# Designs tried in a protein design run: peptides against a protein of PDB entry 4BOS. Part 5

Target 1, 163 residues: chain A of PDB entry 4BOS
Amino acid sequence: PVLTRTVVPADNSCLFTSVYYVVEGGVLNPACAPEMRRLIAQIVASDPDFYSEAILGKTNQEYCDWIKRDDTWGGAIEISILSKFYQCEICVVDTQTVRIDRFGEDAGYTKRVLLIYDGIHYDPLQRNFPDPDTPPLTIFSSNDDIVLVQALELADEARRRRQ
Target 2, 163 residues: chain A of PDB entry 4BOS as posed
Amino acid sequence: PVLTRTVVPADNSALFTSVYYVVEGGVLNPACAPEMRRLIAQIVASDPDFYSEAILGKTNQEYCDWIKRDDTWGGAIEISILSKFYQCEICVVDTQTVRIDRFGEDAGYTKRVLLIYDGIHYDPLQRNFPDPDTPPLTIFSSNDDIVLVQALELADEARRRRQ

## One batch from the design tools (peptide; aimed at target 1 N12 D70)

Design b1_p10_1_s4 (made by RFdiffusion4, then SolubleMPNN; from b1_p10_1, 4 letters changed)
Fold by OpenDDE base, seed 2:
Structure b1_p10_1_s4 (fold): chain B 163 residues (1-163), chain A 10 residues (1-10)
Amino acid sequence: as target 1 above (163 residues)
Amino acid sequence: SMVLTTGSSS
């Protein structure tokens, strides 16, 4: 088994496309972004006490309108929200630092998904199997630390290729 | 941890 990267479009919605890909078991749908943005806005709007200006950096309403624009991109806030929504740990490996940032790691989720990040762009990761009849895996056990090692290896290789 | 920032081109 080998961990591989699926390159998604760099259209400001790569985070949403990447998350959708991994949580849906490997479905590439770049058109998912508007609905993903609306989902996040809906969640934020539903709890203005939790999603405060201190967290959002803007008012709840302003954030909701802002995140639904097609020229805004997601980060840690959106990843955290999506982790909670999909009830899975979202692990982001950074090719610049060769480090993994884990979202939802203390929530007790049994599943984890992986993204690779280069400081600008997000892509989803998947495990391919030797048997061609076995489809790639995008949802892993939260106890599968081997996949994290493999993600770090991918990131390290990517970093070396850029130097 | 990494700094993953929400942002925009505008």
Scores: peptide ipSAE 0.173, ipTM 0.822, DockQ to the pose 0.660
OpenDDE base, seeds 1, 3, 4, 5: peptide ipSAE 0.149, 0.137, 0.099, 0.133; ipTM 0.815, 0.811, 0.801, 0.806

Design b1_p10_2 (made by RFdiffusion4)
Pose (drawn by RFdiffusion4):
Structure b1_p10_2 (pose): chain A 163 residues (1-163), chain P 10 residues (1-10)
Amino acid sequence: as target 2 above (163 residues)
Amino acid sequence: KPLNFAEKPP
């Protein structure tokens, strides 16, 4: 089986669309983004002690309004929140310098999902099977460290191809 | 829809 990127629309909501795709087992639905952003705002507003002005670069309320827009880009704050909400490890494979940032690293989730990130875009990763009957898988066991190795290699390859 | 780089976080 081969680790594969599926290209989602680069409409400024790719982070949310990509996370949704993998946690829902392979469903592409761009319309999920407004609701996922509202979920983020709900969680950010619920903990102003943690989501401080220093962390957000603005007020808690300003951040909530900002993330609810259809043109702002999700990042580490959003990913950390979505990892807890969905109760899975979200592994972002960064093809800029070829590394993996593992959200939910120490929460002991049983599940793991992967996104590929080039500094500008987010796309979901999935495992494809050469058997006509076996659909792609987007959720992997936390014990499954080999998929992380395959993703690192895909990151190397993706970096070479992009250059 | 075009990418909005002014709204990209650091």

Design b1_p10_2_s1 (made by RFdiffusion4, then SolubleMPNN; from b1_p10_2 with E7N K8M)
Fold by OpenDDE base, seed 1:
Structure b1_p10_2_s1 (fold): chain B 163 residues (1-163), chain A 10 residues (1-10)
Amino acid sequence: as target 1 above (163 residues)
Amino acid sequence: KPLNFANMPP
């Protein structure tokens, strides 16, 4: 078994596409972004006390309008929200630093999914099996630390290719 | 939350 990267379109919604891909078991749907953006806005709007200007950098309403635009980029706020929504740990490996940031690690989720990030683009990761009839796996056990090692290896290789 | 993954404009 090997961890591989699926390149999704760089259309400003790569984060949403990537998350959708991994949480849905490997379904590539670039059209998923509008609804996911609306989901984010809905959750943000539902808790203005938590999602304050201090967290959002703008008013709650302004952020909701902003994230629903088709050309705005998601980030840590969106990942944290989606982690909670899908009830899974979202692990993001950064190719610039070769480090993994784990979202939802303290929530006690039994499942984890993985993304790879280069500073401006997100892609999903999946495990491919030697048997071609066995579909790739995108949802891992939260106890599967081997997949994290493999993600770091992918990130390290990606970094080497840039320099 | 890591600052490296903060929201970014296009």
Scores: peptide ipSAE 0.045, ipTM 0.752, DockQ to the pose 0.177
OpenDDE base, seeds 2, 3, 4, 5: peptide ipSAE 0.043, 0.045, 0.045, 0.040; ipTM 0.742, 0.743, 0.751, 0.745; seed 3 fails the geometry check

Design b1_p10_2_s2 (made by RFdiffusion4, then SolubleMPNN; from b1_p10_2, 3 letters changed)
Fold by OpenDDE base, seed 1:
Structure b1_p10_2_s2 (fold): chain B 163 residues (1-163), chain A 10 residues (1-10)
Amino acid sequence: as target 1 above (163 residues)
Amino acid sequence: KPLNFENMPP
């Protein structure tokens, strides 16, 4: 089994597309972003005490309007929210630093999904199997540390290719 | 929450 990335469009919504891909078991749907943005806005709006201006960098209302735009980029806030929503750990491997940031690691989730990030773009990761009839796996056990090692290997290879 | 994945403008 090998971990690979599926390149999704660089259309300002790659984070949402990538998350959707992995949590849905490998479904590429570039049109999923509008609804996911609305989901984020709904959750942010539902808890203005937690999602304060200090966290958002703008008022709760302003952030909700901002994230619903087609051309705005999601980040750690969105990943954190989506981790909670989908009840899974979201692991992001950064090709610039060759480090993994784990979102939801304190929640006790039994499942994890993986994204690869290069500073401006997100892609989903999946495990491919030797049997061509076995579909790729995108949802892993939170105890599967091998997949994290493989993600780091992918990131390191990507980093070297840019040097 | 890592700052490396902060929201970015277009």
Scores: peptide ipSAE 0.044, ipTM 0.747, DockQ to the pose 0.177
OpenDDE base, seeds 2, 3, 4, 5: peptide ipSAE 0.041, 0.043, 0.042, 0.043; ipTM 0.722, 0.733, 0.757, 0.750

Design b1_p10_2_s3 (made by RFdiffusion4, then SolubleMPNN; from b1_p10_2, 4 letters changed)
Fold by OpenDDE base, seed 1:
Structure b1_p10_2_s3 (fold): chain B 163 residues (1-163), chain A 10 residues (1-10)
Amino acid sequence: as target 1 above (163 residues)
Amino acid sequence: KPLDFSNMPP
């Protein structure tokens, strides 16, 4: 089995599309962003004490209005929120640094999903199997460190292609 | 505070 990258549209919602892809088992839905933005806003609005201006960089209300726009771009805050919502570790491999940042690693989740990030774009990662009749896997055990090694290999190769 | 992984261009 090999870890591969599925290229999603390079639009303002690639993060949401990528997260949706992996948490739903490999479903590509570029139209998922509006609902995911609303989900994030709902979660943020529900806990203004935790999601404070110190965390958000703006007031709770301002953030909710901002993230629900169709042209705003997500980042670590959104990944953290989605990790909590889907109850899984979200691992982001960065092609610029060839490093993995884990979101939700201290929450005790049994599952992990993987994204690849180049500084301006997110794509989802999946494991392909030799048997063509076996669908790709996007949700891994949080104990599966082999998939992290494979993600680093993909990131390193991507970095080399840009050098 | 989480590390910044914004996909917004610099």
Scores: peptide ipSAE 0.047, ipTM 0.743, DockQ to the pose 0.135
OpenDDE base, seeds 2, 3, 4, 5: peptide ipSAE 0.044, 0.046, 0.046, 0.048; ipTM 0.736, 0.740, 0.742, 0.739; seeds 3, 4, 5 fail the geometry check

Design b1_p10_3 (made by RFdiffusion4)
Pose (drawn by RFdiffusion4):
Structure b1_p10_3 (pose): chain A 163 residues (1-163), chain P 10 residues (1-10)
Amino acid sequence: as target 2 above (163 residues)
Amino acid sequence: HPPSGEGPPN
């Protein structure tokens, strides 16, 4: 089986669309983004002690309004939140310098999902099978460290192809 | 970790 990127629309909401794709087992639905952003705002507004002005670069309310827009990009704050909400490890494979940032690293989730990130775009990763009957898988066991190795290599390859 | 950002309006 081969680790594969599926290209989602680069409409400013790719982070949410990619996370949704992988946690839902391979469903591409761009319309999920407004609701996922509202979910983020709900969680950010619920903990102003943690989501402080220093962390957000603006007021808690300003951040909530900002993330609810259709043209702002999700990042680490959003990913950390979505990892907990979905109760899975979200592994971002960064093809800029070829590394993996593992959200939910120490929460003991049983599940793991992968996104590929080039500094501008987010796309989901999935495992494809050469058997006509076996659909792609997007959710992997937390014990499954080999998929992380394959993702690092895909990151190397993706970096080479992009250059 | 990946930063947040903003694109052009849709």

Design b1_p10_3_s1 (made by RFdiffusion4, then SolubleMPNN; from b1_p10_3, 5 letters changed)
Fold by OpenDDE base, seed 4:
Structure b1_p10_3_s1 (fold): chain B 163 residues (1-163), chain A 10 residues (1-10)
Amino acid sequence: as target 1 above (163 residues)
Amino acid sequence: MPKEGRGPPL
């Protein structure tokens, strides 16, 4: 089996599209972003003590309004929230640094999903099987170390292609 | 403003 990326649109909502893709088992739906943005805003608004201005860089209410815009970019805050919401570890491999950042790693989740990030764009990762009739896998065991090795290899190859 | 909320995974 090989790990591959599915390129999603660069429409300011690539993070949401990518997360939706992997947690739903490989469903590409760019139209999912508005509802996911509302979900983020709802969760942020529900805990203003944790999601403080110090964390958000703006007031809680301002952040909620901001993230619901169709042209604003999600980041680490959104990944952390979505990891908790979907009860899975979200592993992001960075093609600029060739490292993996794990979100939800301390929560004891049994499942993990993977994204690839190049500094401005997120794409989902999937495992393809030799049998073409076997659908790609997007949800892995949190004990699957092979997929992390393959993600690093994929990122390293991407980095070399840009040099 | 639209991009200020995005950063590298930390």
Scores: peptide ipSAE 0.141, ipTM 0.829, DockQ to the pose 0.136
OpenDDE base, seeds 1, 2, 3, 5: peptide ipSAE 0.134, 0.119, 0.127, 0.128; ipTM 0.820, 0.809, 0.825, 0.817; seed 1 fails the geometry check

Design b1_p10_3_s2 (made by RFdiffusion4, then SolubleMPNN; from b1_p10_3, 6 letters changed)
Fold by OpenDDE base, seed 4:
Structure b1_p10_3_s2 (fold): chain B 163 residues (1-163), chain A 10 residues (1-10)
Amino acid sequence: as target 1 above (163 residues)
Amino acid sequence: MPKEGRGPAP
């Protein structure tokens, strides 16, 4: 089996599209972003003590309004929130640094999903099988460390292609 | 328009 990326649109909402893709088992739906942005805002607004200005870089209300704009970019805060919401680890491999950042690793989730980040864009990762009748896998066991090795290899190859 | 995205570094 081979780990591959599915390129999603670069429309300012690639993070949300990518997360939706992997947690829904490989469903590409760029129109999912507005509702996911609202979900983030709802969760942020629900706990102003935790999602403080120190964490958000702006007031809780300002952040909620900001993230709901269709041209603002999600990042670590959104990944952390979505990991908790979907009850899975979200592992992001970075092609610039060839490292993996794991979100939700302390929560004891049994499932993990993977994204690839190149410095300006997020894409989802999937495992393809030799048997064409076996659909690609986007949800892995949280104990599957082989997929993390494959993600690092994919990122390293991408990095070499840019040099 | 595409711009610099926010990275995954916590």
Scores: peptide ipSAE 0.214, ipTM 0.839, DockQ to the pose 0.105
OpenDDE base, seeds 1, 2, 3, 5: peptide ipSAE 0.179, 0.144, 0.205, 0.150; ipTM 0.831, 0.832, 0.835, 0.834

Design b1_p10_3_s3 (made by RFdiffusion4, then SolubleMPNN; from b1_p10_3, 5 letters changed)
Fold by OpenDDE base, seed 2:
Structure b1_p10_3_s3 (fold): chain B 163 residues (1-163), chain A 10 residues (1-10)
Amino acid sequence: as target 1 above (163 residues)
Amino acid sequence: MPQEGRGPPL
C-alpha cells in the first residue's frame, strides 16, 4: 500500500475540502466549503463559554461571521473543531518542517485521517492498494503508526522537491 | 500571505 496525495483547489477553502475528502472516504467536493464553514460557525456559536474570545482571538460572533466568509483560511481552531465533530484524530504532516501535528490525539478516537500542509495549502492523503478493485482508504486506525511514517516520507520528499 | 490562525500550531 502507498500513501498518496490528492491535490485540491487552492481556493481559500482547501482545508475544508481536504477534511471533507478524508472523512467522507475520498469524496472530492470543493463545493462543500460553505457548508463546512457553517458547520464550524454553528458549533462555535453553540458554546460561547468554551469558544471564548481568548480562544478565538475575537468575539464568538465575530469569529462566526469571519469563518463563514469564502476567503478566510482555516487553521488549528477549525481542525480542532472538525476533529471533535467527526470524532477522529486529524493528523497534519507539514512539508516545511517534516513534522506531524495531531489534533484530537488525547480524545481516545479510534480513527485518524491525514492531511498534508505546506504552510499555505492543505491536501488530503489516502492509501492506495495494489488491487485496483480495492478503493483508496482515507480513514485509518488511530493505532496505525505506519501511515504516519509514510506521511513523513511523503512530506520529506515534497520538501526536497521544493528546496 | 498566510492568514490569521492559518495552519496547525507550530
Scores: peptide ipSAE 0.109, ipTM 0.799, DockQ to the pose 0.105
OpenDDE base, seeds 1, 3, 4, 5: peptide ipSAE 0.073, 0.101, 0.099, 0.107; ipTM 0.804, 0.796, 0.800, 0.796; seed 1 fails the geometry check

Design b1_p10_3_s4 (made by RFdiffusion4, then SolubleMPNN; from b1_p10_3, 6 letters changed)
Fold by OpenDDE base, seed 1:
Structure b1_p10_3_s4 (fold): chain B 163 residues (1-163), chain A 10 residues (1-10)
Amino acid sequence: as target 1 above (163 residues)
Amino acid sequence: LPQEGTGAPL
């Protein structure tokens, strides 16, 4: 089995597309972004005490309006929210640092999904199998440390190609 | 941290 990357469009919504891809078992749908942005905004709006200006860098309402724009980039806040919403760890391997940031790691989720990030773009990761009849896997056990090692290997290789 | 346009993890 090999961990591979599926390149999604660089259309300002790659984070949302990538998350959707992995949590839905490998479904590529760039059109998912608007609804996912609305989901984020709804969750942010639902808890203004937690999602305060101190957390958001702007008022709760301003952030909700901002994230719903089609040209704004999601980040750690969105990943954290989506991790909680989908009840899984979202592990992001960074090709610039060759490190993995684990979102939702303290929530006790049994499943994890993986993204690869290069500083300006997110892509989803999947495990491919030698059997052509076995579809790629995007949802892993949170105990599967091998997939994290493989993700680091992918990131390291990507970094070496750009160094 | 993997940030495109938002802040730190929650």
Scores: peptide ipSAE 0.052, ipTM 0.780, DockQ to the pose 0.267
OpenDDE base, seeds 2, 3, 4, 5: peptide ipSAE 0.049, 0.045, 0.050, 0.048; ipTM 0.768, 0.764, 0.773, 0.749

Design b1_p10_4 (made by RFdiffusion4)
Pose (drawn by RFdiffusion4):
Structure b1_p10_4 (pose): chain A 163 residues (1-163), chain P 10 residues (1-10)
Amino acid sequence: as target 2 above (163 residues)
Amino acid sequence: SLPSNREGPL
């Protein structure tokens, strides 16, 4: 089986579309983005002690309004939040310097999902099978550390190809 | 670290 990127639209909401794709088991639905952003705003507004002006670079309310736009980019705050909501580890494979940032690293989730990130774009990763009957898998066990190794290599290859 | 507070044109 081979680790594979599926290219989602680069419409400013790729982070949400990519996360949705992997946690829902391989469903591409760009229309999920506005709802996922509202979910983010709901959680950010619910904990102003944690989501402080220092963390957000603006007021809690300003951040909520900002993230609800269709043209703002999701990042680490959003990813941390979505990891808890979906109760899975979200592994972002950064092809800029070839590393993995593991959200939900110490929450003991049983599940793991992967996104590939080049500093500008987010796309989902999935495992493809050479058997005609076996569909791609996007959710992996937290015990499954080999998929992280394959993702690191894909990151190396992706970095080479992009250059 | 991942960058933050970024956006793009529609």

Design b1_p10_4_s1 (made by RFdiffusion4, then SolubleMPNN; from b1_p10_4 with S4Q E7S)
Fold by OpenDDE base, seed 1:
Structure b1_p10_4_s1 (fold): chain B 163 residues (1-163), chain A 10 residues (1-10)
Amino acid sequence: as target 1 above (163 residues)
Amino acid sequence: SLPQNRSGPL
């Protein structure tokens, strides 16, 4: 089995598309972003004490309006929220640093999903199997550390291609 | 504020 990258559109909503892809078991739906953005905004609005100006960099209401725009980028805040919402660890491998940031790692989730990030774009990762009749896997055990090694290998290869 | 699309820890 090999870990591979599925390239999603670079349409400012790649994070949302990528998360949707992996948590839904490999469903590519670029149209998922508006609803996911609204979900983020709803969760942010629900806890203004936690999602303060110090965290958001703007007022709670301003952030909610901002993230619902179709041209704004999601980041760590969104990943953290989506990890909690989907009750899974979201692991992001960075091709610039060859490092994995794990969101929800201390929450006790039994499942993890993986994204690859290059500084301006997110793509989902999946495990492909030799048997063509076995569909790719996007949801892994949180104990599957081999997939993290494979993700680092992908990131390192991507970095070498740029250097 | 966090950079847009940044994946680093909060």
Scores: peptide ipSAE 0.120, ipTM 0.824, DockQ to the pose 0.092
OpenDDE base, seeds 2, 3, 4, 5: peptide ipSAE 0.102, 0.108, 0.115, 0.093; ipTM 0.798, 0.811, 0.823, 0.788

Design b1_p10_4_s2 (made by RFdiffusion4, then SolubleMPNN; from b1_p10_4 with E7S)
Fold by OpenDDE base, seed 1:
Structure b1_p10_4_s2 (fold): chain B 163 residues (1-163), chain A 10 residues (1-10)
Amino acid sequence: as target 1 above (163 residues)
Amino acid sequence: SLPSNRSGPL
């Protein structure tokens, strides 16, 4: 078993495409972004007390309009929201720092998914199996620490290639 | 808040 990266388009919506890929079990759908952006906007709009200007860096309404644009980039705020929506831990391994940021780690989720991030682009990660008839796995147990080690290894290798 | 397209804890 090996953890591998699936390169998704760099079309300003790579975060959404990547999250969709892993939470749906390995479905690549670059057209998913508009609906995911609207989903996030709906969640934010539904709780203006929590999603305040202090959290969003702009008014609730301004954020909702902004995130629904097709050229705006998602980040930690959007990942946190998607983690909560999909009820899974979203682990992002950063190739620049070789660190994993875990979103939803305190929520008690039993499942985790993994993304790889290079500072400007997100891609999904998947576990491939030797048996060609066994499809890749994108949803892991939140107790599976091996996959985190493999993600760090993958990120470290990526960083070394840029040295 | 953290900038968009940047990972890290909130």
Scores: peptide ipSAE 0.064, ipTM 0.806, DockQ to the pose 0.123
OpenDDE base, seeds 2, 3, 4, 5: peptide ipSAE 0.056, 0.060, 0.061, 0.054; ipTM 0.779, 0.780, 0.790, 0.788; seed 2 fails the geometry check

Design b1_p10_4_s3 (made by RFdiffusion4, then SolubleMPNN; from b1_p10_4, 3 letters changed)
Fold by OpenDDE base, seed 4:
Structure b1_p10_4_s3 (fold): chain B 163 residues (1-163), chain A 10 residues (1-10)
Amino acid sequence: as target 1 above (163 residues)
Amino acid sequence: ALPQNRSGPL
């Protein structure tokens, strides 16, 4: 089996598209972003004590309005929220640092999904099988360390290609 | 505060 990248549009909503892709088992839907942005805003608004100005860099209400814009970028805050919402670990392999940032790793989730990040763009990762009739896998066991090794290899190759 | 689109632990 090989871990591969599915390139999603660079339309400012790549994070949301990528997360949707992996948690839905490989469904590419760039139109998912508006609803996911609203979900983020709803969750942020629901807990102003945690999602404070210190965390958000702006008031809770301002952040909610900001993230609902179609041209603003999601990041670690959104990934953390979506990890909790979908009850899965979200692992992001960074091609600039060749590191994996694990979101939700302390929550005891049994499932993990993987994204690849280059500093400005997110794409989803999937496992392809030799049998063409076996569909790609996007949801892995949280005990599957092989997929993390493969993600690091993929990121390292991507980094070398940019040098 | 985190920069836009920044990945990494909070």
Scores: peptide ipSAE 0.108, ipTM 0.821, DockQ to the pose 0.090
OpenDDE base, seeds 1, 2, 3, 5: peptide ipSAE 0.102, 0.084, 0.096, 0.090; ipTM 0.821, 0.790, 0.811, 0.815

Design b1_p10_5 (made by RFdiffusion4)
Pose (drawn by RFdiffusion4):
Structure b1_p10_5 (pose): chain A 163 residues (1-163), chain P 10 residues (1-10)
Amino acid sequence: as target 2 above (163 residues)
Amino acid sequence: PPLPPQVPPP
């Protein structure tokens, strides 16, 4: 089986669309983004002690309004939040310098999902099977460290191809 | 309506 990127629309919501795709087992639905952003705002507003002005670069309320827009990019704050909400590890494979940032690293989730990130875009990763009957898989066991190795290699290859 | 494409920083 081969680790594969599926290209989602680069409409400023790719982070949410990519996360949704992998946690829902391979469903592409761009319309999920406004609701996922509202979920983020709900969680950020619920903990102003943690989500401080220093962390957000603005007020808690300003951040909530900002993230609810259809043109702002999700990042580490959003990913950390979505990892907990969905109770899975979200592994972002960064093809800029070829590394993996593992959200939920120490929460002991049983599940793991992967996104590929080039500094500008987010797309979901999935495992494709050469058997006509076996659909792609987007959710992997936390014990499954080999998929992380395959993703690192895909990151190397993706970096080479992009250059 | 569709959202516009993402524009990277310069």

Design b1_p10_5_s1 (made by RFdiffusion4, then SolubleMPNN; from b1_p10_5 with Q6A)
Fold by OpenDDE base, seed 1:
Structure b1_p10_5_s1 (fold): chain B 163 residues (1-163), chain A 10 residues (1-10)
Amino acid sequence: as target 1 above (163 residues)
Amino acid sequence: PPLPPAVPPP
């Protein structure tokens, strides 16, 4: 088994496409972004006490309008929200720092999914199997630390290619 | 550009 990335379009919505890919078991659907953006906005709007200007950097309403634009990029706030929504850890390996940020790690989720991030783009990660009849796996046990090691290896290799 | 992965607020 080997961990690989699927390159999704760099269309400003790569985060949403990537999350959708992994949580749906490997379904590539770039058209999923508008609805996911609306989902984020709905969740943000539902809790203005938590999603305050201090957290959002703008008013709650302004943020909701902003994230629903088709040309704005999601980040840590969106990943955190989507982790809670899908009830899984979202682990993001950063090729610039060769580190993994685990979103939802303290929530007690039994499943994790993985993204790879290079500073301007997100892609999903999946485990491929030698058996051609076994489809790639995108949803892992939250106890599967091997997949995290493999993700770090991918990030390190990517970093070396840019050196 | 997207915000990098960071520890979300509690």
Scores: peptide ipSAE 0.060, ipTM 0.798, DockQ to the pose 0.049
OpenDDE base, seeds 2, 3, 4, 5: peptide ipSAE 0.053, 0.052, 0.055, 0.056; ipTM 0.774, 0.774, 0.773, 0.760

Design b1_p10_5_s2 (made by RFdiffusion4, then SolubleMPNN; from b1_p10_5 with P1A Q6A)
Fold by OpenDDE base, seed 5:
Structure b1_p10_5_s2 (fold): chain B 163 residues (1-163), chain A 10 residues (1-10)
Amino acid sequence: as target 1 above (163 residues)
Amino acid sequence: APLPPAVPPP
């Protein structure tokens, strides 16, 4: 089994496309972003006490209007929200630092998905199998530490290519 | 640029 990267469009919505890809089992849909942005805005609006100005960097209402724009970039806040919504760990391997940041790691989720991040772009990761008739896997056990090792190897290779 | 990965609040 080999962990590989699927390059999604760099259209300001790569985070949403990447998350959708992995949580839906490998479905590439660049048109998913508007609905996901609206979902996040709805969740944020529903809990202004938790999603405070201190967390958002702007008022709750301003954030909701901002994230629904088609040209704004998602990041840690959005990943955290999506982790909670989909009830899974979202593990992001960073090609600049060769480290994995885990979102939702303390929630006790049984599933994890993986993204690769280079500082300006997110892509999804999947496991390919030797049997071509076995579809790639995007949802892993939260106990599968082998996939994390493979993700670090992938990130290290990506870093070497940039150096 | 997108916000970098960071440990989120629980």
Scores: peptide ipSAE 0.057, ipTM 0.798, DockQ to the pose 0.047
OpenDDE base, seeds 1, 2, 3, 4: peptide ipSAE 0.056, 0.050, 0.051, 0.056; ipTM 0.793, 0.761, 0.764, 0.794

